# Designs tried in a protein design run: peptides against a protein of PDB entry 7BDX. Part 298

Target 1, 212 residues: chain A of PDB entry 7BDX
Amino acid sequence: EMGAAACTLLWGVSSSEEVVKAILGGDKALKFFSITGQTMESFVKSLDGDVQELDSDESQFVFALAGIVTNVAAIACGREFLVNSSRVLLDTILQLLGDLKPGQCTKLKVLMLMSLYNVSINLKGLKYISESPGFIPLLWWLLSDPDAEVCLHVLRLVQSVVLEPEVFSKSASEFRSSLPLQRILAMSKSRNPRLQTAAQELLEDLRTLEHN

## One batch from the design tools (peptide; made by RFdiffusion4, then SolubleMPNN)

Design b2_p27_6_s4 (from b2_p27_6, 14 letters changed)
Fold by OpenDDE base, seed 2:
Structure b2_p27_6_s4 (fold): chain B 212 residues (1-212), chain C 212 residues (1-212), chain A 27 residues (1-27)
Amino acid sequence: as target 1 above (212 residues)
Amino acid sequence: as target 1 above (212 residues)
Amino acid sequence: MTDGQREVERATAERRAKYREWLQKQL
C-alpha cells in the first residue's frame, strides 16, 4: 500500500519538468529505472493465473511506474536519459506490450505506448525503438486490441515511423508487406473521432509514400 | 525494493518547495501521510524482536518517509498542512520517539526530531507539539540518547519552546522541575561543537528566564 | 495534459509539417 501511494505521488509530481530534471540529476535514477522495468515485468508475468483486480495496490503501483516513465520521456533530457542509460527499460516495455493479450491491462498498455511515443520524439529514440527486433509485428499485434485508446497510440507510434523517411526507409519493405490495411481502414471508420482521424491521416500518409 | 527506491526518489525531490506544493495540492496527500504514520509505526513495532539491518530496504523506506515529512515540514504550507490535516502523523512521530530506546534507530530519530522542529517554526505547530501529553518527559528521555546528533536536535526542540514565552509559560513549572540540568551541562562540554554550542546557548537562555 | 506532453504534441505537429515539406520537394 505505502509503495503504491509513494509511487502515485511521485507520478503526480513528475508532471513537472523541474521534477524530472531533479529525478535524473540524482544518483538514484539508474537504479530506480532498472527496478522499474523489473517490477513491471514481474507484474505482467503474474497475470497468467490471477485476475489481477484492476484497482489493486499492485496494479496501481505499476500504473504509477509507467506514468513516471511516460512523464520522464515527455522531457528532452528524460528521453536522452532513457535512450542512453535505460535501454533495458525500453526493451522491457516493448516486450511487455508483446506479452500482454488484446484487452489485457489496457491502461498500462496506453501508458507504455505513450512512453514509447514520447521517446520517439527524439530521432535517436525513434531509431532505437523502431530497430528493435519484432517491432513491426508488435505494432500489428497491438492493433488487434479492441481498445480504441490502445489502437490510437499504436497508430501514433506507426506515424512516428512513417513520417521519418530515414527511419521508414529501413523497414519500408517489411512494413508494406505486413501492413494490416483492412484493420486500419476499419479504424478510419471508428466512432472514436481521435482514432478515426489518426487512421485517416496514416492512410493518407501511406498513400503518399506509395506514389513516390 | 521498488517501494524503497520510489520513496527515496520522492524524498530527494521533496527538497524543492515546488514539489512540496505539488504533493500537497494533490488529492492523495492526506492518504499518503496517513499511511506514512502507519508504516513508520509498524516498522518501530517490528524492532522488538529482530535486529533490523540498518541498511535494509525496510529501514531505507521508513528513513525516506521520515525525510519526506521533514522536507514537507520545512515549507510553510507543509507545516500548515501537517498541523491542520495530519495531526495523527505528528502524534505518531512523538509516540515513536518515546517508544524507541536510547541508541535505537538513531538516523530515524534524527529525521523525526527534525520534522518536529520544522513544524515548531510555526507557532501553531509549536503549540500543538508542546501541548502534547508527555512532551516534556519525552524531551528528557530523548536527551538520554548516547547519540550527539539526537541530543542536538532535542536541544533545538527545547530551544523552540524556551524561546517562545507564550509556549514556555504554559509548561514552565513542569519544565523547571524536571530539567535534566546535569545532562545539559555535560552536553555543554561535549567534543561535538554543534552539541556544545546548542547546550551552552540553551543554558544561557534558561538562566535569562530564571532572572526575569 | 502535462507540460512535457504539450511539448511532445508540438513536436508531433512540427514533424508532420517537416514531412509535408519533404514530400513537396519529392514531387
Scores: peptide ipSAE 0.461, ipTM 0.836, DockQ to the pose 0.271
Fold by OpenDDE base, seed 5:
Structure b2_p27_6_s4 (fold): chain B 212 residues (1-212), chain C 212 residues (1-212), chain A 27 residues (1-27)
Amino acid sequence: as target 1 above (212 residues)
Amino acid sequence: as target 1 above (212 residues)
Amino acid sequence: MTDGQREVERATAERRAKYREWLQKQL
């Protein structure tokens, strides 16, 4: 309980750029983010048996951790830190996103995807994530999620790849060969306006690339 | 482990006034400080048996909590919050200071005393603390500690009472009748310059009050 | 939305603009 409360407060205050700088300027950041990855991993591994109530202290704790990572990744110095000094955490997030089933831990998936998207604002971060083993299959796996917000954040991450020609060129063959076109087309007809727009834009972006 | 790490980070960033305001501006502050008191109490109650290694995650966690309270109490709005909305926490700190033996949990005692001292900067806080049952005996109990830093912070808290005539007048009779004069005189000869100075100043302050 | 996230959204828009400019140069 106390850990979750403290972590939730830390998440709240980490919305400030100055707080992110303070977190990273300390000698404890490395250890914190190392343990963060381990904690998130342990939590996800524990889900296979008991329906851990989403409202449990453990769930809220991990949710807050994911929120902190997201807030850190939203800041330039935070992205640099994650990409340079906490790659294991990024790898862990990618792994956990692959381990979770469609519909499982939606809120956590959204935060993890947001963190990766935020990291992808940095070209070095985008390169690191997109060059990770199984990245493209992971995106398509995540697009199978019934949740519109999960799918939206996946499409945003796909857009981050497509909109960076240097990155897209490396994966273009695999991307084109495995693209779940019918799924994305279905999303372009979504009742969720954000998802609909993101899917439509992606389809347009892909069409323009096919003509070049 | 993760809870201690998160709490330690929160402690570090709580050194900022803006972070304290952010903590208190949220809807979670009341719950956090309520649980803080309970957590500290549970920790101290657990000490009677096993020599919990001072370096344990639990110890570091409680240490960080005490640090957060200290940092909050250092800010005007934080003092107001503690005095108005978290009196149970203040009562808990007073109780825990009474429960700990001389030489036991020195670092924690120092932080708790610092928090009380910081609260005492507010007249309402000083009144609340000094009017707490057994407050004066508690001060003398704490002065029996072999640690110079503990004794220093006790003397500072005593000074907060003595230097506020409105507060001192209410307790003057009990204060004068129970004052461990020989102990304070011994501290005025301490090799610790801060303790020596504080003891000397207190003795001077007391002498001036006897002449009025 | 956090201040950082607002900046991320700004960067997102800038990236799209740069991509459009790049596409126009490839045509």
Scores: peptide ipSAE 0.461, ipTM 0.836, DockQ to the pose 0.288
Fold by OpenDDE base, seed 1:
Structure b2_p27_6_s4 (fold): chain B 212 residues (1-212), chain C 212 residues (1-212), chain A 27 residues (1-27)
Amino acid sequence: as target 1 above (212 residues)
Amino acid sequence: as target 1 above (212 residues)
Amino acid sequence: MTDGQREVERATAERRAKYREWLQKQL
């Protein structure tokens, strides 16, 4: 309980750029983010057996950790830190996103996807995550999720690849051959206006690339 | 381990006034400080049996909690919050200081004493802690500690009472009758220069009050 | 939305604008 409360407070205050700088300027940041990945992994592994209640202290703890990573990744120095010094954490997040089934741990998925998207604002970060083994299949796996918010963040991450010609060119062949076009078309008709818009924009961007 | 790491980070960033304001401005502050007291109490109760290693994760966790309280109490709005909304935590700290034996959990004692001293900067806080049952006997109990840093912080807390006539007048009789004069005189000859100075100043302040 | 996330959204819009400019140069 206490750990979850403390971590939740840290999540809240990490919304400030100065707090992110303070976290990273300390000598404890590396250890913290190393243990973060391990803790998140342990939590996800524990889900396959017992239905851990979504509202458990452990769940809240892991949500707070993912929230901290998201807030750190939202800041330029935080992105630089993650890409240069905490790549194992990024690898872990990618792994965990693959391990979670559609509809499972939706809130955690959203936070992890937000953190990856925030990292993708750094070109070095975008290159790192998009060049990870199985990245494109992972995107399509995640896009099969019934949750509109998960799908929205997947589409945003796909757009970050498509809108960077240097990155997209490396994966264009695989991307085109495996694109779940029918799924994205279905999302363009979603009742969720944010998801609808994201899907429409992506389809337009992809059509433009086919003519070039 | 993860809880201790997160709490340690929160401790580090709580050195900033803006972070303290952010912690207190959130809706989770009350719950956090409530659980803090309970966690610290649980830790101290666990010490009477097994020699918990001073360097355990649990010890580090509790040190971080006490450090957060200290940093919060160092800020005006933090003092106001503690005195108005978290009196149970202050009561717990006073209780735990009484439960710890001389030489036991020295670092924790120092942090708890620092937090009480910081609270004493607020006159309402000083009144609250000094009017707590057994406060004066507690000070003398703590002054029996062999650790110079513990004794220093006890003397500083004693000075906060002595230097406020409105507060001192209420306890002057008990204070004079129970004062461990020989112990304070011994501290005025300490090799620790900070302890030596604090003891000398206190003795001078007390002498001045006897002539008035 | 956090201050950092607002900046991320700004950067997202800028990236889209740069892409559109790049695309026009390829035509």
Scores: peptide ipSAE 0.461, ipTM 0.836, DockQ to the pose 0.289
Fold by OpenDDE base, seed 4:
Structure b2_p27_6_s4 (fold): chain B 212 residues (1-212), chain C 212 residues (1-212), chain A 27 residues (1-27)
Amino acid sequence: as target 1 above (212 residues)
Amino acid sequence: as target 1 above (212 residues)
Amino acid sequence: MTDGQREVERATAERRAKYREWLQKQL
């Protein structure tokens, strides 16, 4: 209980850029983010056996951790830190997003996807994530999720790749050959306006690239 | 491990006034400080049976909690919060300071004493602490500690009482009758310059009050 | 939305603008 409470408070205050700088400016940041990855991994691995109540202290703890990572990744210095010093955490997030089943841990997926998206604002972060093994199949796996918010954040991450020609060029063949066009088209007709817009914009961006 | 790491980071960033305000501005502050008291109490109660290694994750966790309380108490809004909304935590700290043996958990004692001292900057906080049952005997119990830093912070807390005539007048009889003068005189000759100064100043302040 | 996230959204918009400019140069 106390750990979850502390982590929740840390999540809340980490919305401040100054707090992110304070977290990273210490000698404990590396250890913290290393343990964060391990903790998130342990939690996700535990889900196969016990339907842990989504509102368990452990679940709330992991949500807070993912929230902290998201807030850190939203700041320039935080992105640099994650890409330079905490690549294991990024690899863990990518792994966990692959290990979670569609409809499983929706809130966690959203937070993890938001963190990856925030990292992808840096070209170096985008390159690292997009060059990770199985990245493209992972995007499509995640896009199969029934949750609109998960799919929204996946589409945003896809857009991060598409909107960077230097990055897109490296994966363009695999991307084009495996693109779940029907799924994205279905999303472009979504009742969720954010998902609808994201899907439409992506489709437009892709169409423009195919003609060039 | 993760809880201790999170709490340690929260402790570090709570040195900022803005972070303290952010912690308190949320709806989770009450719950957090309630659990903090319980966690600290549980830890201290566990010490009678197992010599927990002072460097255990649990010990570090409790140190971080005490550090957070100290940092919160250092800020005006934090003091107001602790005195108005978290009196149970203050009572717990007073209890734990009484339950710990001389030489036991020195670092924790120091942090707890610092938190109480910070609270005592508010007249309302000082009144609340000093009017707590057994407060004067507790000060003398703590002053028997072999650790110079513990004794320093006890003397500072004693000074907080002495320097407020409105508060001192209520306990002056008990204070004068039970004052461990020989112990304070010994501290005034301490090789520790901070302890020496604090003891000397207190003795001077007490002498001035006896003549008035 | 956090301050950081607002900046992320700004950067997102800038990336889109740069992409559109790049596309126009390829046409």
Scores: peptide ipSAE 0.462, ipTM 0.837, DockQ to the pose 0.307

Design b2_p27_7_s1 (from b2_p27_7, 8 letters changed)
Fold by OpenDDE base, seed 2:
Structure b2_p27_7_s1 (fold): chain B 212 residues (1-212), chain C 212 residues (1-212), chain A 27 residues (1-27)
Amino acid sequence: as target 1 above (212 residues)
Amino acid sequence: as target 1 above (212 residues)
Amino acid sequence: SSRFFDIEETLKVSEKAAEEYEKELEE
């Protein structure tokens, strides 16, 4: 309980750039993010096949940790830190997104995807994520999620790849062959306006790149 | 481990006034400080007669919590919050200072005393602390601590009482009868310059008030 | 690229997600 409360407060204040700088300016940042990855992994492993997110202190704690990572990644120095000094955490997030079943830990998935998107604002981060082993199969897996918000953030992450020619050109053939285009097309007809718009924009961007 | 790391980071960033305002501006502050008090109390109760401070994650966690309280109390709005909305935490700190043996959890005692001193900057806080049941016996108990830093912060707290006529006049007779003046006099001869100075100043202030 | 969300938008989204999560726990 106390750990979750402390992490929740730290998450709340991590929305400040100055707080992110303070976190990263200390000698404790590396240890913190290392333990963060381990804690998130331990939590996901403890779910033992449960498809629903646990209403537990551990769940809240891990959610707050993912929120902290997301807010750190929102700041330029935070992205640089994660991409240069905490790649293991990025690997962990990618792994956990792969290990979670569709519908399992939806809110945690959303935050993890938001963190990856924020990292993708940095070209080096985008390259690291998109060149991760199994990244395209992971996108296919995540786009099978029944949650519209999960799918939305997956589409945003895919769009980050598509909009960067240096990244997309390397995997363009694999994207065309392995991305669930029919599922994205179905999302472009969603009743969720945000999901609909994101899917439409991605389809347009993909079509534009096919003609070039 | 993760809880201690998160609390340690929160402690580090709580040195900022803006962070303290952010912590207190949310609806989570009351819950956080309630759980803080409970956690600190649970820790002290778990020591079961050990005189030495534990080198454990729990110890580090509680130390960070006490640090957060200290930093919150350093800010005007934080003092007002503690004195108006979290008096139970102040009661807990006073109780824990009474429950700990001389030499037991010295670092934690120092932080708790620092927090009480910071609260004592507010007249309302000083009144609340000094009017706490058993406060003067507590000072006597704490001044028996073998640690010079503990004694230093006790003397500073006593000085806060002595320098406020509205507070001191109410308990002046009890202070004269129950304060270990001979022990304070011995501290004024300490080889520790900070302790020596604090004890000398307090003795001078007490003498000045005896002549008025 | 102009299509990347500004830092303020990404922070607001994270804060909103936290608030939504907490509301669901209270419910």
Scores: peptide ipSAE 0.019, ipTM 0.764, DockQ to the pose 0.063; fails the geometry check
Fold by OpenDDE base, seed 3:
Structure b2_p27_7_s1 (fold): chain B 212 residues (1-212), chain C 212 residues (1-212), chain A 27 residues (1-27)
Amino acid sequence: as target 1 above (212 residues)
Amino acid sequence: as target 1 above (212 residues)
Amino acid sequence: SSRFFDIEETLKVSEKAAEEYEKELEE
């Protein structure tokens, strides 16, 4: 309980740029984010065995860790740090998103996807994520999720790739061939207005790129 | 390890007033400080049994918790919160300082004493601490510590009482009779200049109050 | 072309997710 409480508070205060700078300005940032990745990985690996209650202290702890990473990635210096010094954490997040089943740990997926999206604001981060082995298959896997919010944040990540010509040009053929376009089209008809809008915009962006 | 790392980061960032405000502005502050007290108590209770290595993750965690409390108490709003809403934590700190043997957990004692000193900057906090049952015997116990830094922070706490007439007047007779004046006098001859100065000033303040 | 959510919206979503998680723990 105490660990989860402390981590939750750290998550809350990490919404400030000054706090992110303070976290990163210390000599402990590297170690912290390394252990963060290991902790998240251990949690996800434990899910395949015992039915860990999603409401456990461990779940809250990992949720808060993902929140901290997301908030750090929301700040320019935080993105730079993650992309330059915590690539293993990014790799871990990508792997965990692949290891989780559709409908499993939805909230955790959302935060992890938000963290990746925030990292993708940095061109170097976007390149790193998009050039990761199995990135496009991962997008397909994640877009098969029954949760609208998971799908929304996947669409946002895809949009970040599509809107960057230098990144998209390298994978444009694979994106066009391996994106679940029919699923995205179905999402553009969703009753969820946020999902609907994101899917519609992505489809428009993809169409625009086909005509050029 | 992860809990200790998160708590250590939270400690580091809590050196900012803005972070203290953020911690206290949420709905979780009460719960956090309640669990903090319980965690610190559990740790100290475990010391009487198994030789827990002072360098354990648990030790680091509790050390960081004490640091957080100290940093919160350094801020006016933090003191107000602790005195009004976390009295049980103050009681716990006082108890733990009594339960720890001279020379035991020196660094933890220092942080706990610093937290109490910071709380004592608030008149209400000073009253609360000084009116706690066994407060003066506790000062005697703590002034028997072989560590100069522990003794220094005890002297600072005593000085906070002596410099507040409203508080000191109620206990002046007991303070004069039950303070280890010979020990304080010995401390005024210490080679540690900080301890020497603190002891000298306290002795001067006590003498001034005898003549009035 | 603009991104769907800006940084502020992303932070708000993160905060809201935390609040929703807390509410679920209280239920």
Scores: peptide ipSAE 0.017, ipTM 0.765, DockQ to the pose 0.062
Fold by OpenDDE base, seed 5:
Structure b2_p27_7_s1 (fold): chain B 212 residues (1-212), chain C 212 residues (1-212), chain A 27 residues (1-27)
Amino acid sequence: as target 1 above (212 residues)
Amino acid sequence: as target 1 above (212 residues)
Amino acid sequence: SSRFFDIEETLKVSEKAAEEYEKELEE
């Protein structure tokens, strides 16, 4: 309970760039983000057995941790920190996104995807994420999620890759062959306007890059 | 471990006034400080039995909590919050300072005393603390601590009372009779310059108020 | 730009997600 409360407050105040800088400026940042990855992994692994009530202090704690990572990744120095010094955390996020079933822990997935998207704004981060083993299969897996918000944030991450020719050129063939294009096309017809727009734009980007 | 790490970061960033305002501006502050008091109380009560290694995650957590309270109390709105909305926490701090033996949890005592001192900058807070049942006996107890830093911060708190005539006039007789004046005199001869100065100033203040 | 998510939008979305999560817990 107390840990969840403290972490929730830390998440709230991490909405400030100055607070993110303060978090990173301390010698405790490395340890914190290392333990963050471990904690998130332990939580997700615990879901297979016990019906962890979504309302547990543990769930709140992990949600807040994912929020902190998202907010840290929102700024340049935070992205640099994650990409340079906390790659294990990024690996953990990618792994957990793969381990979670479609429809499972939707809000956590959204925050993790938002964090990866924010990291992808950094070219170094984008390269690291996109070159991760199983990245393209992971995108396929995540695009199978029934949740529109999960799919939206996956599409945004894919678009971040597609818009960077230095990254996309290396994997363009695999991307085109392994993306669930029919599923993305179905999303472009969604009643969810954000999902619809994101899917349309991505399809247009992919078509443009096919002709170039 | 993770809770302690999160709380430690929260403590670090709470050194900013803007962060304190952000903590207090949320609807979570009341719950956080309520749980804080409970957590600190539980920790101190656990010390009677098990040799809790001072280096435990639990100790670090409680230390960080006390640090957060100290930083919140450093600013006007934080003092107002504590005095108006978290009096139970102040009561808990006073109780725990009484329950801890001389030489026990020195660093925690120092932070708790610093928080009370910061609260005492607010006249309403000073009144609340000084009118607390057993406050003067508590000062006597704390001035029996072998640690110079504990004694220093006790003397600072006493000085905060003495410097406020509206507060001191009500309890002046009890203060003069119940303070360990011989002990304070001994502190004025300490080799610790901070303790020495604080004890000298307090003795001078007490003498001045005896003649007025 | 689809490649850029500014800090304010990111933080706002994160805060909203927290609020939505807390509301779901109260329900």
Scores: peptide ipSAE 0.021, ipTM 0.765, DockQ to the pose 0.074
Fold by OpenDDE base, seed 1:
Structure b2_p27_7_s1 (fold): chain B 212 residues (1-212), chain C 212 residues (1-212), chain A 27 residues (1-27)
Amino acid sequence: as target 1 above (212 residues)
Amino acid sequence: as target 1 above (212 residues)
Amino acid sequence: SSRFFDIEETLKVSEKAAEEYEKELEE
């Protein structure tokens, strides 16, 4: 309980750039983010397939941890820190996104995807994520999620790859062959306007790149 | 472990006035400080008399909590919050200072005393603390501590009472009769220059008030 | 379409997600 409350407060105040700089400027950042990855992994491993402990203190704790990572990744120095000094945490987030089933821990997945998107603003981060083993299969898995918000954030991450020629050129053939284009097309017909727009834009971007 | 790490980071960033305002501006402050008091109380109650678990994760956690309270109390809005909305926490701190033996949990006592001193900058806070049942007996107990740093912070708190005529007038007779003046006199002869000065100044202030 | 989000908007989204999650826990 107390740990979750403290972490929730830390998440709230981490919405300030100055606070993120203060966190990273200390000597505790490396240890904190190392333990964060382990804690998130332990939580996901403890989940029984059909039982979502969404309302538990442990869930709140892990959600707050993911929120902190997201807010850190929102800032340039935070992205640099994660990409240079906390790659294991990024690997853990990718792993957990693979371990979670469609419809499982939706809010946690959204925050983790937001953190990865923020990291992808950095070219080094984008390269690291997109070159991760099994990245495209992971996108396919995540796009099978019934939740529109999860799918939206996956589409945003895919768009980050597609809009960067240096990165997209390395995987363009695999993206064209292995992305669930039919699923993305279905999303472009969604009643959710945010999902609809994101899917439509991504399809247009992919079409443009086929002609170049 | 993770809770202690999160709390330690929160403590570090709470050294900023803007962060304290952010903590208090949220809807989580009341719950956090309520649980903080309970957590600190649970820790002190779990201590076996002769075994100081000073190096435990639990000790680090509670130390960080006390540090957060101290930093919150350093700011005007933080003092107002504690005095108006978290009186139970102040009562808990006073209780724990009474439950801890001389020489036990020295660093924790110092932070708790620093928090009370900061609260005493507010006249309403000073009144609340000084009018607490058993306050003068508690001062006697704390001044028996073998640690010079504990004694120093107790003397500072006593000086806050003595320097406020509105407060001191209510308890002046009890202070003169029940304060361990011989102990304070012994402290004025300490080899510790900070303790020596604080004790000497307090004795001078007390003498001045006897003549008015 | 821009891959870049304003930091302020990104932080607001994170805060909103926290608030929404907390409301879901209270309901």
Scores: peptide ipSAE 0.023, ipTM 0.765, DockQ to the pose 0.063

